# Ledger of designs, part 156: peptides against a protein of PDB entry 6B4E

Target 1, 295 residues: chain A of PDB entry 6B4E
Amino acid sequence: TNFDKISKMFWHYKDKIAQIKQDIVLPIKKADVNVRNLLSRHKRKINPKFGQLTNSNQQLFKIQNELTQLINDTKGDSLAYHWILNFIAKAVVHQAETEVRVKPESALPLGKLTLYLLVQFPELQELFMARLVKKCPFVIGFTCEIDTEKGRQNMGWKRNNENKWEDNTSYDERMGGILSLFAIITRLQLPQEFITTTSHPFPIALSWHILARICNTPLNLITNTHFVILGSWWDAAAVQFLQAYGNQASKLLILIGEELTSRMAEKKYVGAARLRILLEAWQNNNMESFPEMSP

## One batch from the design tools (peptide; made by RFdiffusion4, then SolubleMPNN)

Design b2_p25_3_s2 (from b2_p25_3, 16 letters changed)
Fold by OpenDDE base, seed 3:
Structure b2_p25_3_s2 (fold): chain B 295 residues (1-295), chain A 25 residues (1-25)
Amino acid sequence: as target 1 above (295 residues)
Amino acid sequence: TAFQEQQRAAELAEAEKLFKELKVD
């Protein structure tokens, strides 16, 4: 693991967020009133759709089509198009922070929708990844110290209006929700209409990177959150990960489930305990995945 | 079983080795 490379990647996306604000968000505020009105209407139509997802493929396809139409309506204006994609990127991550954190299996329909949009609208990829890294650096295996204000901020910790940090449970759950979504995306196959013509934008190899980079992270930087997000990843993608990499996947799962948890046993992390339970379930041939969606 | 225990021990030993030598990023 080249940590300098990971750090550069992290700051690349942090810079991208700043660039998005400067070049997309702020300029729209000064754009033509017709453009602003269009985007306002579209925002109102788009925002509720992510919450309308169910475990139904029919419902998924309906929402895919509706969003596709709404996004296409903005293509006549490049700035408007990028603005709406950035809005969608933010909305998807927000849905992961709120809905997926409390109902992890909802990551599956959300992930399918997101993957579809990422392929259908390639410009969404950079916007989405930037938002993911900002909110949950774990998606690229980045970790820094959280004993400083800047460190906590870099790792996606939020402060309330009173400048108080969010509680550990809230942070852990949010990170778990976001990571669940990303994990699902990495293990999903491309939609049939794209599978022969397009490469997967966020393939299963990115899951390997997450696990390996966490395993290589200095132990003094490992926290309960690391184990929480590993557990979230496990629920979301472990089955498919094993299918993809076979014995090498098994070794890595043992590394995180047994070795990493053992090395950190003195901390008595709740997330680590759960990860060990997942490991044991796997050892008993009882590894579970999210239920498949209905027709 | 003894075989299962042996396999588990081997897996753990391999994991320990890999953890020390893990360079994949």
Scores: peptide ipSAE 0.067, ipTM 0.620, DockQ to the pose 0.079
Fold by OpenDDE base, seed 4:
Structure b2_p25_3_s2 (fold): chain B 295 residues (1-295), chain A 25 residues (1-25)
Amino acid sequence: as target 1 above (295 residues)
Amino acid sequence: TAFQEQQRAAELAEAEKLFKELKVD
């Protein structure tokens, strides 16, 4: 694992966030009133769609079509188009932070929707990844120290209006929710209309990167959150990961489930304990996956 | 499809490379 490369990638996306603000968000505030009104209307229509997802593919396809139409309506203005995509990127991540964190299986319909949009609108890919990295650097296997304010900020910790850091549980849950979504995206097949002609924008290999990079992270930087997000990833993608990489996947799962947890046993991390339970379930041929969606 | 298989093969090859680079403290 080349951590210098990972750091460069991390800061690339941090810069991208700043660029988005300067080149997309701020300019639209000064745009023509008709454009602002259009975007306001679309924002109101788009935002509730993510909460309307269910375990139904029929409902998913309906929402996909509705969002596609709404996004296409903005293509006449490049700035408006990019603004709405950035809004969607933020909304998807927000949904992961709020809904997926408490109901991990909801990552599946959200992930399917997101993957569809990422392929349908390629410009969303960079916007979405930038938002993911900002909120949850674990998605690219980035870890830094959290003993400083800047370190915590870089790792996605939030402060409230009283300048108080969020509690550990809240942070862990948010990171788990976001990581669950990303994990799902990496293990999903492309929509049928794209599967034969388009490469997956965030393929299963990115899950490998996450696990491998965490395994290679200096132990002094490993926290309970690392185990929490590994557990979230496990629930979301372990079955499909094993299917994809076979014996090599098995070795890596053992590394995170047994070796990494053992090395950190003195910390008595709750997340590590859960990960061991997941490992044991797998060893007993009881590895579970999220239920498939209904027609 | 052949295209899917090629993409899958590329992903697997990358993963195998990464696995060889794993170093646990």
Scores: peptide ipSAE 0.123, ipTM 0.744, DockQ to the pose 0.720; fails the geometry check
Fold by OpenDDE base, seed 2:
Structure b2_p25_3_s2 (fold): chain B 295 residues (1-295), chain A 25 residues (1-25)
Amino acid sequence: as target 1 above (295 residues)
Amino acid sequence: TAFQEQQRAAELAEAEKLFKELKVD
């Protein structure tokens, strides 16, 4: 693991967030009134769609089509198009922070929708990754110290209006929700209409990177959150990960489930305890995955 | 089973080695 490379990637996306604000978000406020009105209407129509997802593929396809039409309506204006994609990127991550954190299996329909949009609208990929890395740098295996204000900010910690940091539990749950979504995306097959013509934009290899980079992270930087997000990842993608990499996947699962938890045993992390339970369930041939969606 | 435990032990040993040497992501 080249941590210098990972750091450069992290800061690339941090810069991208700043660039998005300067080149997309702020300029649209000064755009033609007709464009602003169009985007306002579209925002109102798009926002509720993510909450309308269910375990139904039929419902998913309906929403995919509706969103596709709404996004296509903006393609005549490049700024409007990028603005609406950035809005969607933010909305998807927000859904992960709120709904997926409390109902992890909801990551499946959300992930399917997101993957479809990422392929259908390639410009969404950079916008989405930038938002993911800002909110949850674990998605690229980035870790830094959190004993400084800047360190906590870099790792996605939030402050309230009184400049008080969020509770550890809240942070862990948010990170878990976001990571669940990303994990699902990495393990999903491309939609049938794209599978023969397009490469997967965020393939299962990115899950490998997450696990391996965490395993290579200095132990003094490993926190309960690392184990929480590993557990979230496990629920979301472990079965498919094993299918993809076979014996090598097995070795890595044992590394995180047994070796990493053992090395950090003195910390008595709750997340580590859960991860060990997941390992034991797998060893007992009881590895579970999220239920498949209905027709 | 005893066989399963033996296999798990072997995998764990290999994983421990991998953990010490893991540099590929």
Scores: peptide ipSAE 0.097, ipTM 0.644, DockQ to the pose 0.083; fails the geometry check
Fold by OpenDDE base, seed 1:
Structure b2_p25_3_s2 (fold): chain B 295 residues (1-295), chain A 25 residues (1-25)
Amino acid sequence: as target 1 above (295 residues)
Amino acid sequence: TAFQEQQRAAELAEAEKLFKELKVD
């Protein structure tokens, strides 16, 4: 693992967030009042759509079509178009932080919707990835120290208005929720209309990168959160990961489930204990995946 | 499809490469 490369990638997306603010978010505030009104109306219509997702493919397709129409309505103005995509990127990640964190299986419909939008609107890809990396650097296997304020901020820790850090449980759950969503996206097949003509924007190989990079991370930087997000990933994608890479996948799952947990045993991390349970379930042929969506 | 097979082959090749780069005991 080339950690310099990962660090450069991390800071690339941090810079992208700053660029988005300067080139998209701030300029729209000075745009024509009609454009601002349009975007406000669209924002109000788009935002509740993510909460309307269920385990129904029929409902998913309905939401996909509705969002597609709403986004297309903005294409006449490039700035408006990019603004609405950035809004969607933020909204999707927010949904992962709030709903997926407490109901991991909800990542499946959300991931399907997101993947559809990423393919339908390619400009969403960089906006979404930048937001993911900012909120959850684990999605690219980035880790830094968290014994400084800047380090915690880089790793996505939040502070309240009183400058108090969020509690460990809240952070772990948020990271787990975001990582679950990303994991789902990486293991999903493209929609049928795209599968033969379009490359997957965030393929299963990105899951490999996450696991491998964490395995190679210096042990002094490994925290309970690492094991929590690995567990979240496992629930979301382990079955499909094994299907994709076979024996190579098996080796990597053993590395994270057995070797990494063993190396950190003295820390008695709760997340590590859960990951070992997942490993044992797999060894006993009881690996589970999220249920498939209904028609 | 042929397209899917190409994608899978590329992913497997990458996986094999990445595994060799892992730090293991």
Scores: peptide ipSAE 0.026, ipTM 0.654, DockQ to the pose 0.796

Design b2_p25_3_s3 (from b2_p25_3, 14 letters changed)
Fold by OpenDDE base, seed 5:
Structure b2_p25_3_s3 (fold): chain B 295 residues (1-295), chain A 25 residues (1-25)
Amino acid sequence: as target 1 above (295 residues)
Amino acid sequence: SAFLEEQRKKELEEAEKLMKELVIP
């Protein structure tokens, strides 16, 4: 693992967030009133759709079609198009932070929708990844110290209006929710219409990187959050990960479930305890995955 | 973007070598 490269990637996306603000968000505020009104209307129509997802493929396809039409309506104006995609990127991540954190299985329909949009609208890919990395650097296996204000900010910690940091549980749950979504995306197959013509934008190999990079992270930087997000990943993708990589996947799962947890046993992390339970369930041939969606 | 595409390629290549680079044996 080359941590310098990971850091470079992290800062690239941090810079991308700043660029998005400068080149997309701020300019649209100065755009023609008709464009602003259009985007406002579209925003209002788009925003609730992510919460309208259910465990139904029929409902998913409906929402996919509706969003596709709404996004296509903006393609005549490049700035408007990029603005709406950036909005979608933010909305998807926000949904992971709020809904997936409390109902992890909701990551499946959300992930399917997101993957469809990422392939249908390739410009969404960089916007989405930038937002993911900003909110949850764990998606690329980045970790830094959180002993400083800047370190906490880099790792996605939030402050309220009174400049108070969020509590540890809230942070862990948010990170778990976001990571669940990303994990699902990495293990999903492309929609049938794209599978023969397009490469997967965020393939299962990215899940491997998350696990391996965490295993290689200096132990003094490992926190309860690392184990929480590993557990979230496990629920979301472990079955499919094993299917993809076989014995090599098994080795890596043992490394995170047994070796990493053992090395950190003195800390008595709750997340680590849960991960060990997941490992034991697997060893007892009781590994579970999220249920498939209904027709 | 060119950067994203390049990173994706590098990530896939790295995945093939990951097990040899782990600190935890």
Scores: peptide ipSAE 0.145, ipTM 0.682, DockQ to the pose 0.359
Fold by OpenDDE base, seed 4:
Structure b2_p25_3_s3 (fold): chain B 295 residues (1-295), chain A 25 residues (1-25)
Amino acid sequence: as target 1 above (295 residues)
Amino acid sequence: SAFLEEQRKKELEEAEKLMKELVIP
């Protein structure tokens, strides 16, 4: 694992966030009133859509079509188009932080919707990835120390209005929610209409990187959060990961589930205990996946 | 972006290498 490369990628996306603010978000505030009104209306229509997802493919397709139409309505103005995509990127990540956090299985319909949009609107890809990395650097296997304020900020920790850090449980759950969404996206197949014409923007190999990079992370930087997000990833993608990489996947799952947890046993991390349970379930031929969506 | 695409390609290549060798600390 080349951690220097990972760091460069991390900072690239951090810079991208700043650029998005300067080049997309702020300029729209000064844009023509008609454009601002259009975007405001679209935002209000788009926001509820993510919460309307269910375990139904029929409902998914409906929402896909509705969002596609709403996004297409903005294509006549490049700035408006990029603004609405950035809004969607933020909204999807927010949904992961709030809903997937408490209901991990909701990542599946959300992931399907997101993957569709990422393929249908390629400009969303960089906007979405930048938002993911900002909120949850674990999606690219980035880890830094959190003993400093800057370190915590880099790892996506939030402060309230009183400059108090969020509690560990809240952080862990948010990271787990976001990672669940990303994991789902990496293991999903492209929609049928895109399979022959488009490459997967965030393929299963990115899940490999998450796991491998965490395994190669210096042990002194490993926290409970690492195990929490590994558990979230496991629930979301372990079955499909095994299907994709076979014996090599098994080795990596054993490394995170057995070896990494054992090395960190003295810390008594709750997340590590859960990951052990997941490993044991797999060893007993009881690995579970999220249920498939209904027609 | 071109940067994102290039990085993703490199990540895929790295993943392929990692399939054969994985080292833990």
Scores: peptide ipSAE 0.042, ipTM 0.689, DockQ to the pose 0.246; fails the geometry check
Fold by OpenDDE base, seed 1:
Order: sequence, then C-alpha cells, then structure tokens
Structure b2_p25_3_s3 (fold): chain B 295 residues (1-295), chain A 25 residues (1-25)
Amino acid sequence: as target 1 above (295 residues)
Amino acid sequence: SAFLEEQRKKELEEAEKLMKELVIP
C-alpha cells in the first residue's frame, strides 16, 4: 500500500469540495431569480424521494424516473445542472448518515438508486466521491491520527454549535452507514440498460482496497471505528466479494476477521468483537446477505 | 473526471497485484 498516493487522493477530494463551493454553490446564490426559484422547487421535490425508497423494485424504478426528469429539467443551464447534482450527492450521503446507520439493509435500495444516477449522470461521480471522502475517508482507506483537532476534522468528526465533538457511538454509526452505502454500490451490477455500454464507476475492486489499506494501516492509528466500518462492509458486501475474488477474497476476510482483530485484542474494541462474530458465522457456513428486493 | 478515471484504473491494477501477493501471517 502506497500511503502517499492515498494521501494525495484524499487531499484531491478536499480541494474538490472547496472548488465545488467556489464554482457551484456560491455562484448560484447570485444567479438569476428564475434559476434560483427553479432549483428551490426541484430541491423540494428531490429531497423526499430518498426517504420514499422501499424494498420494492417497482418503487425504485418510479423514483429513478422521477429524479431523471427533474435533473434533465436543469440541463439547459450548466451551473444549475451541476448544482442539482451536488445537492443530490449531499442528500444521498445524508441519507446514509441518518437512515442506513440505523437500518443497514436500506443501503440496498439507496445504493441501486445512486448507482443508476451515477451512470445516467456521469458528472455526479466526482461530486459524490468528493462528498464521500470528506464525510468518511475510510471509503478510500485513508486514516490519520485523531489526537488533534485537524486530525479529527480530516477523519470526518463533527462538532455541534457549542464546539463539542460528537460522541464516539454517533461517529462510529455515521461512518458505518456511509461505508455500507459505498460497499453496496461496489458490489451491485449495473442496470441492464447500461451493462453493455458502460463500465462500472465504482467496481468491487474498490472494496478490496478498503480492506487491504486498513490491514496495512499502522496499528497505532487503528481505532474501534475501523472495525465498525469493516463490520458494516461485511454485512453489505462480503458474500458478493467472495463470489468475485474466490480464494483471494477468503484470505483477505481472514486477515481482517482473524489477524487484525487478534493484533488489536488488548484494546477490547466492541467493533472488533462484532467482526470476530461475523468471521465465526462465515466459518460455520452462516454468512448472511441483505434480503433481495421485491418486484 | 480524467483524474478519477486514472485513479480507478490504478486501483484496479493494484487490487490485482494485491491478490497475487497477499499472504496470511
């Protein structure tokens, strides 16, 4: 693992977030009143759609079509188009932080919707990845120390209005929710209409990098959160990961489930204990996946 | 973006390398 390259990627996305603010978010505030009104209406229509997802593919397709129409309505103005995509990127990540954190299986319909939008609107890919890395650097296997204010900020820790850090449980759950969504996206097949014409924007190989980079992270930087997000990833993608890479996948699952947990045993991390349970379930041929969606 | 595409390509190549070199301690 080349940590310099990972750091470069991390800071690239940090710069991208700043660029989005300067080139998309701030300029739209000074745009024509008609454009601002259009975007306000569209925002109000788009925002509730993510909460309307269910375990139904029919409902998913309905929402996909509705969002497609709403986004297409903005294409006449490039700034408006990019603004609405950035809004969607933020909304999807927010949904992962709020809903997926408490109901991990909800990542499946959300991931399917997100993957569809990422393929249908390629400009969403960079906007979405930048938001993911900002909120959850674990998606690219980035880790830094959290003993400083800057370190905590880089790792996505939030402060409230009173400048108090969020509690450890809240942080762990948010990171788990976001990573669950990303893991789902990496293991999903492209929709049938795209499979022959488009490559997967975030393929299963990115899941490999998450696991491998965490395994290679200096042990003094490994926290409970690392194990929590590995557990979240496991629930979301372990079955499909094994299908994709076979014996090599098995080796890596053993590394995170057995070797990494053993090396950190003295810390008695709750997340590590859960990951060990998942490993043992797999060893007993009881690995579970999220339920498939209904027609 | 061109940057993302290049990074994704490198990530895939690295994953393939990692699969070949992975040894359980």
Scores: peptide ipSAE 0.048, ipTM 0.655, DockQ to the pose 0.274
Fold by OpenDDE base, seed 2:
Structure b2_p25_3_s3 (fold): chain B 295 residues (1-295), chain A 25 residues (1-25)
Amino acid sequence: as target 1 above (295 residues)
Amino acid sequence: SAFLEEQRKKELEEAEKLMKELVIP
C-alpha cells in the first residue's frame, strides 16, 4: 500500500472542500435574489425526500424522478446547479450519520438513490466524495494518529459547543453509518438504463482498497473504529464482494476477520469481537446480506 | 505458528499487489 498516495488523495479532497466553499457556497450568498429564492425553495423540497425512502423500489423511483426534476430546474445557472448538488451531497451524508447509523439496512435504498444521482449528474461525484472523505476518511482507507487535535479533526472527530470531543461510541456509530452507505454504493449494479453506457463511478474495487489499506495500516494506528467500520462494511457488502473477487475476496476477509483481530487481541476491542463473530458465521455458511427491496 | 504467520504475510502481500493492479474508472 502506498500511503503517500492515500495521503495525497485525502488532502486533495480537503482542498476540494475549501474550494467548494469559496467557489460555490459563498458566491451564492451574493447571488441574485431570484436565484437565492429558487434554491431556498428547492432545498426545502429536496431535504425531506431522503427521509421518505422505504424498502420499496416503487417509492425509490418516485423520489428519483422528483429529485431529477428539481435538480434539472437549476441547470440554467451553473452556480445554482453546483450549489444544489453540493447540498444533496451534504444531505446524503447527513442521512447516513443519522438514519443509517441506527438502521444499517436503510443504506440500501439510500445507496440506490445516491448511485442514481451520481450517474445522472456526474458533477455530483467529486462533491460527494469530498464530503465523504472529510466526514469519514475510512472510505479511502486513510488513517492517522488521533492523539493530537489535528489528527482527530482529520479523522472526522467532532467537538461540541463546549469544545469537548464526541464520545467514542458516537464517533464509531457515525463512521459506521457513513461507511455502510459507501459500501452499499460500491456493491450496487448501475441502474438498468445506464449499465451499457456508463461506467460505475465508485465500483467494488473501492471496497477492496478499503480492506487492503486497513490491513496494511500500522498496528499502532488501528483503533476500535477500524473494526466497527469493517463490520459495517461486512454487513453491507461482504456477499457481493465474494461474488466479485472469489478466492481473493476470501483471503482478504480472512485477513481482516482472523489475522487483524488476532493481532489486536490484547486491546479487547468490541468491534473486533463482532467482526470475529461475522467471520465465524461465514465459516458456518451463514453469511447474511441486507434484505432486498420490494417492487 | 510461524508457518501460519508466514502464510498470512504472503496473503497480505498478494492482496496489496492485487490492489495495485485494480483499475478504477
Scores: peptide ipSAE 0.044, ipTM 0.545, DockQ to the pose 0.101

Design b2_p25_3_s4 (from b2_p25_3, 14 letters changed)
Fold by OpenDDE base, seed 3:
Structure b2_p25_3_s4 (fold): chain B 295 residues (1-295), chain A 25 residues (1-25)
Amino acid sequence: as target 1 above (295 residues)
Amino acid sequence: SAFLEEQRRKELEEAERLFKELVVP
């Protein structure tokens, strides 16, 4: 693992966020009133769609079609198009932070929707990844120290209006929610209509990177959050990961579940304890995945 | 983004390398 390269990638996405603000978000505020009104209406129509997802493929397809139409309505203006995609990227991540964190299995329909949109609208990919890395650097296996304000900010910690850091539990849950979504996306197959026309934008190999990079992270930088997000990843993608990489996957699961937890045992991390339970369940042939969606 | 695509390519290559080097103590 080349951590310098990972760092460069992290900062690239941070720069991308700044660029998005400069080139997309701010310019639209100066756009003509008709464009702004159009986008406001579309925003209001799009935003509730993510909350309308259920464990139903039929409902998913309905929402996919509705969103596709709404996005296509903006293609006549490049700035408007990119603005609406950026809005969607933010909304999806927000959904992961709020709903997936409390109901991890909701990542499945959200992930399917997101993957569809990522393929249908390729310009969403960079916007979405930038937002993911900003909010949850764990998605690219980036870790830095959190003993400083800047370090915590880089790792996605939030402060309230009183300049107080969010609770550890809140941070862990948010990171877990976002990582669950990303994990789901990496392990999903492309929709049938795209399989022969495009490659997967965020393939299962990215899950490999997350796990491997965390395993190679200096132990002094490993926190409870690392184990929490590994547990979230496990619930979301471990079954499919094993199916994809077989013995190599097994080795890596043992590394995170047994070796990494053992090395950090003295810390008594709750997340590590949970990960050990997941490992034991696997060893007892009781590894579970999220339930499949209904037709 | 050309940068994003290049990074993805490099990461995939790294993953492949890591598979070959992965050992369990």
Scores: peptide ipSAE 0.035, ipTM 0.696, DockQ to the pose 0.242
Fold by OpenDDE base, seed 2:
Structure b2_p25_3_s4 (fold): chain B 295 residues (1-295), chain A 25 residues (1-25)
Amino acid sequence: as target 1 above (295 residues)
Amino acid sequence: SAFLEEQRRKELEEAERLFKELVVP
């Protein structure tokens, strides 16, 4: 693991967030009133769509089509187009922080929708990844110390209006929700219309990087959160990961489920205990995946 | 089965080595 490269990637996306604010968000506030009104209307129409997702592919396709039309309506103005994509990126991550957090299986329809949009609108890819890394650096296997304010901020910790840090449980759950979504995206097949013509923007190899980079992370930086997000990843993608990499996948699953948990046993992390349970379930030929969506 | 258990043991041993040596770009 090249940690320098990971750090460079992390800061690249941090810079991207700043760029988005300067080049997209702020300029729209000074844009023509007609453009602002258009975007306001579209925002109001787009935002509810994510909550309308169900386990139905039919419903998914409906929402995909509706969002596609709404986004296409903005293409006449490049700034408006990028603004609406940035809005979508933020909305998707927010949905992961709220709904997926409490119902992990909801990551599947959300992930399918997101992957479709990422392919249909390639400009969304950098906007989305920047938002993911800002909110959950674990998606690229980045870890830093959290003993400082800056360290906590870098790892996506939030403060309330009274400058109080969020509690550990809230942080763990948010990270788990976001990671679940990302894991799903990495293991999904491209939509049928794209599978032969387009490369996957966030392929299963990115899941490999998450696991391997965590395994190579200095043990003094490993926290309960690492095990929580590994558990979230496991539920979301372990089956497909094994299908993709076979024996090598098995080795890596054993590394995180057995070896990493054993090395950190003295900490008595709840997330680690859950990961051990997942490992044992797999060993008993009872590895579970999210239920498939209905037609 | 005994075979599966043996395979699991081997996988664990390999995993231990991998953990010590794992390098990913």
Scores: peptide ipSAE 0.119, ipTM 0.618, DockQ to the pose 0.085
Fold by OpenDDE base, seed 4:
Structure b2_p25_3_s4 (fold): chain B 295 residues (1-295), chain A 25 residues (1-25)
Amino acid sequence: as target 1 above (295 residues)
Amino acid sequence: SAFLEEQRRKELEEAERLFKELVVP
């Protein structure tokens, strides 16, 4: 693992967030009132769509079509188009932080929707990835120390209005939610209409990187959160990961489930305990995946 | 972006390399 390269990627996305604010978000605030009104209307229509997802593919397709139309309506103005995509990127991640956090299986319909949009609107990819890395750097396997304020900020910790850090449970759950979404995206197949014309923007290999990079992370930087997000990833993608990479996948799952947890046993991390349970379930041929969506 | 795509490419190459090198005791 080249940690310098990972760090470079991390900071690239941090810079992208700053660039988005400067070049997209702030300019729209100064844009023509008609443009602002248009975007406000679209925002109001788009925002509830993510909460309307169910375990139904029919409902998914409906929402995909509706969002596609709403986004296409903005293409006449490049700034408006990028603004609405950035809004969507933020909304999707927010949905992961709130809904997927408490209902991990909801990552499947959300992930399908997101993947569709990422392919349909390629400009969303960088916007979305930047938002993901900002909120949950685990998606690229980035880890830094959290003993400093800056370290915590880099790892996506939030502060409230009183400048108090969020509690560990809240952070762990948020990270798990975001990681679940990303994991789902990596293991989903492209929609049929895109398979022959487009490469997967976030393929299953990115899941490999998450796991491998965590395994190579210095042990002194490993926290309960690492195990929590590994567990979230496991629920979301382990079955498909094994299907994709076979024996090599098995080796990596054993490394995270057995070796990494064993090395950190003295810490008594709750997330590690859960990961051990997942490993044991797999060893007993009881590995589960999220239920498939209905037609 | 070109940067993102290049990074993704390198990530995939790294993954392929890691598969060859991965050993579990």
Scores: peptide ipSAE 0.034, ipTM 0.698, DockQ to the pose 0.242
Fold by OpenDDE base, seed 5:
Structure b2_p25_3_s4 (fold): chain B 295 residues (1-295), chain A 25 residues (1-25)
Amino acid sequence: as target 1 above (295 residues)
Amino acid sequence: SAFLEEQRRKELEEAERLFKELVVP
């Protein structure tokens, strides 16, 4: 694992967030009133769509079509188009932080929708990844110390209005929710209409990197959160990961489930205990995946 | 973006390397 490269990637996306603010978010406030009104209306229409997802593919397709139309309405103005995509990126991640956090299986419909949009609107990819890395650096296997304010901020910790850090459980759950979404995206197949014309923007190989980079992370930087997100990843993608990489996948699952947990046993992390349970379930031929969506 | 595409390429290459180097205790 080349941690220098990971760090460069991390800071690239941090810079991208700053750029988005300067080049998209702030300028739109000075844009023509008609553009601002359009975006306001579209924002109000788009925002509830993510919460309207169910386990139904029919509902998914409906929402996909509605969002596609709404986004296309903005293409006449580049700034408006990028603004609406950035809004969508933020909304998707927010949905992961709130809904997926409490209902991990909801990552599947959300992931399908997101993947569709990422392919349909390629400009969303950079915006979405930047938002993911900002909120959950684990998606690229980045880890830093959290003993400082800056370190915590870099790792996506939030502070409330009273300048107090969120509690560990809240942070763990949020990270788990975001990681679940990303994991789902990496293991989903492209929609049939795109398979022959487009490459997967966030393929299963990115799951490999998450796991491998965590395994190679210095042990003094490993926290309960690492095990929580590994567990979230496991629920979301382990079955498909094994299908994709076979024996090599098995080796990596054993490394995280057995070796990494053993090395950190003295910490008695709750997340690590759960990961061991998942490992044992797999060893007993009881690895579960999220239920498939209905027609 | 070009950056994202390049990173994806590098990540795939790294994954391939990792498969060769991965050892299970």
Scores: peptide ipSAE 0.035, ipTM 0.677, DockQ to the pose 0.252

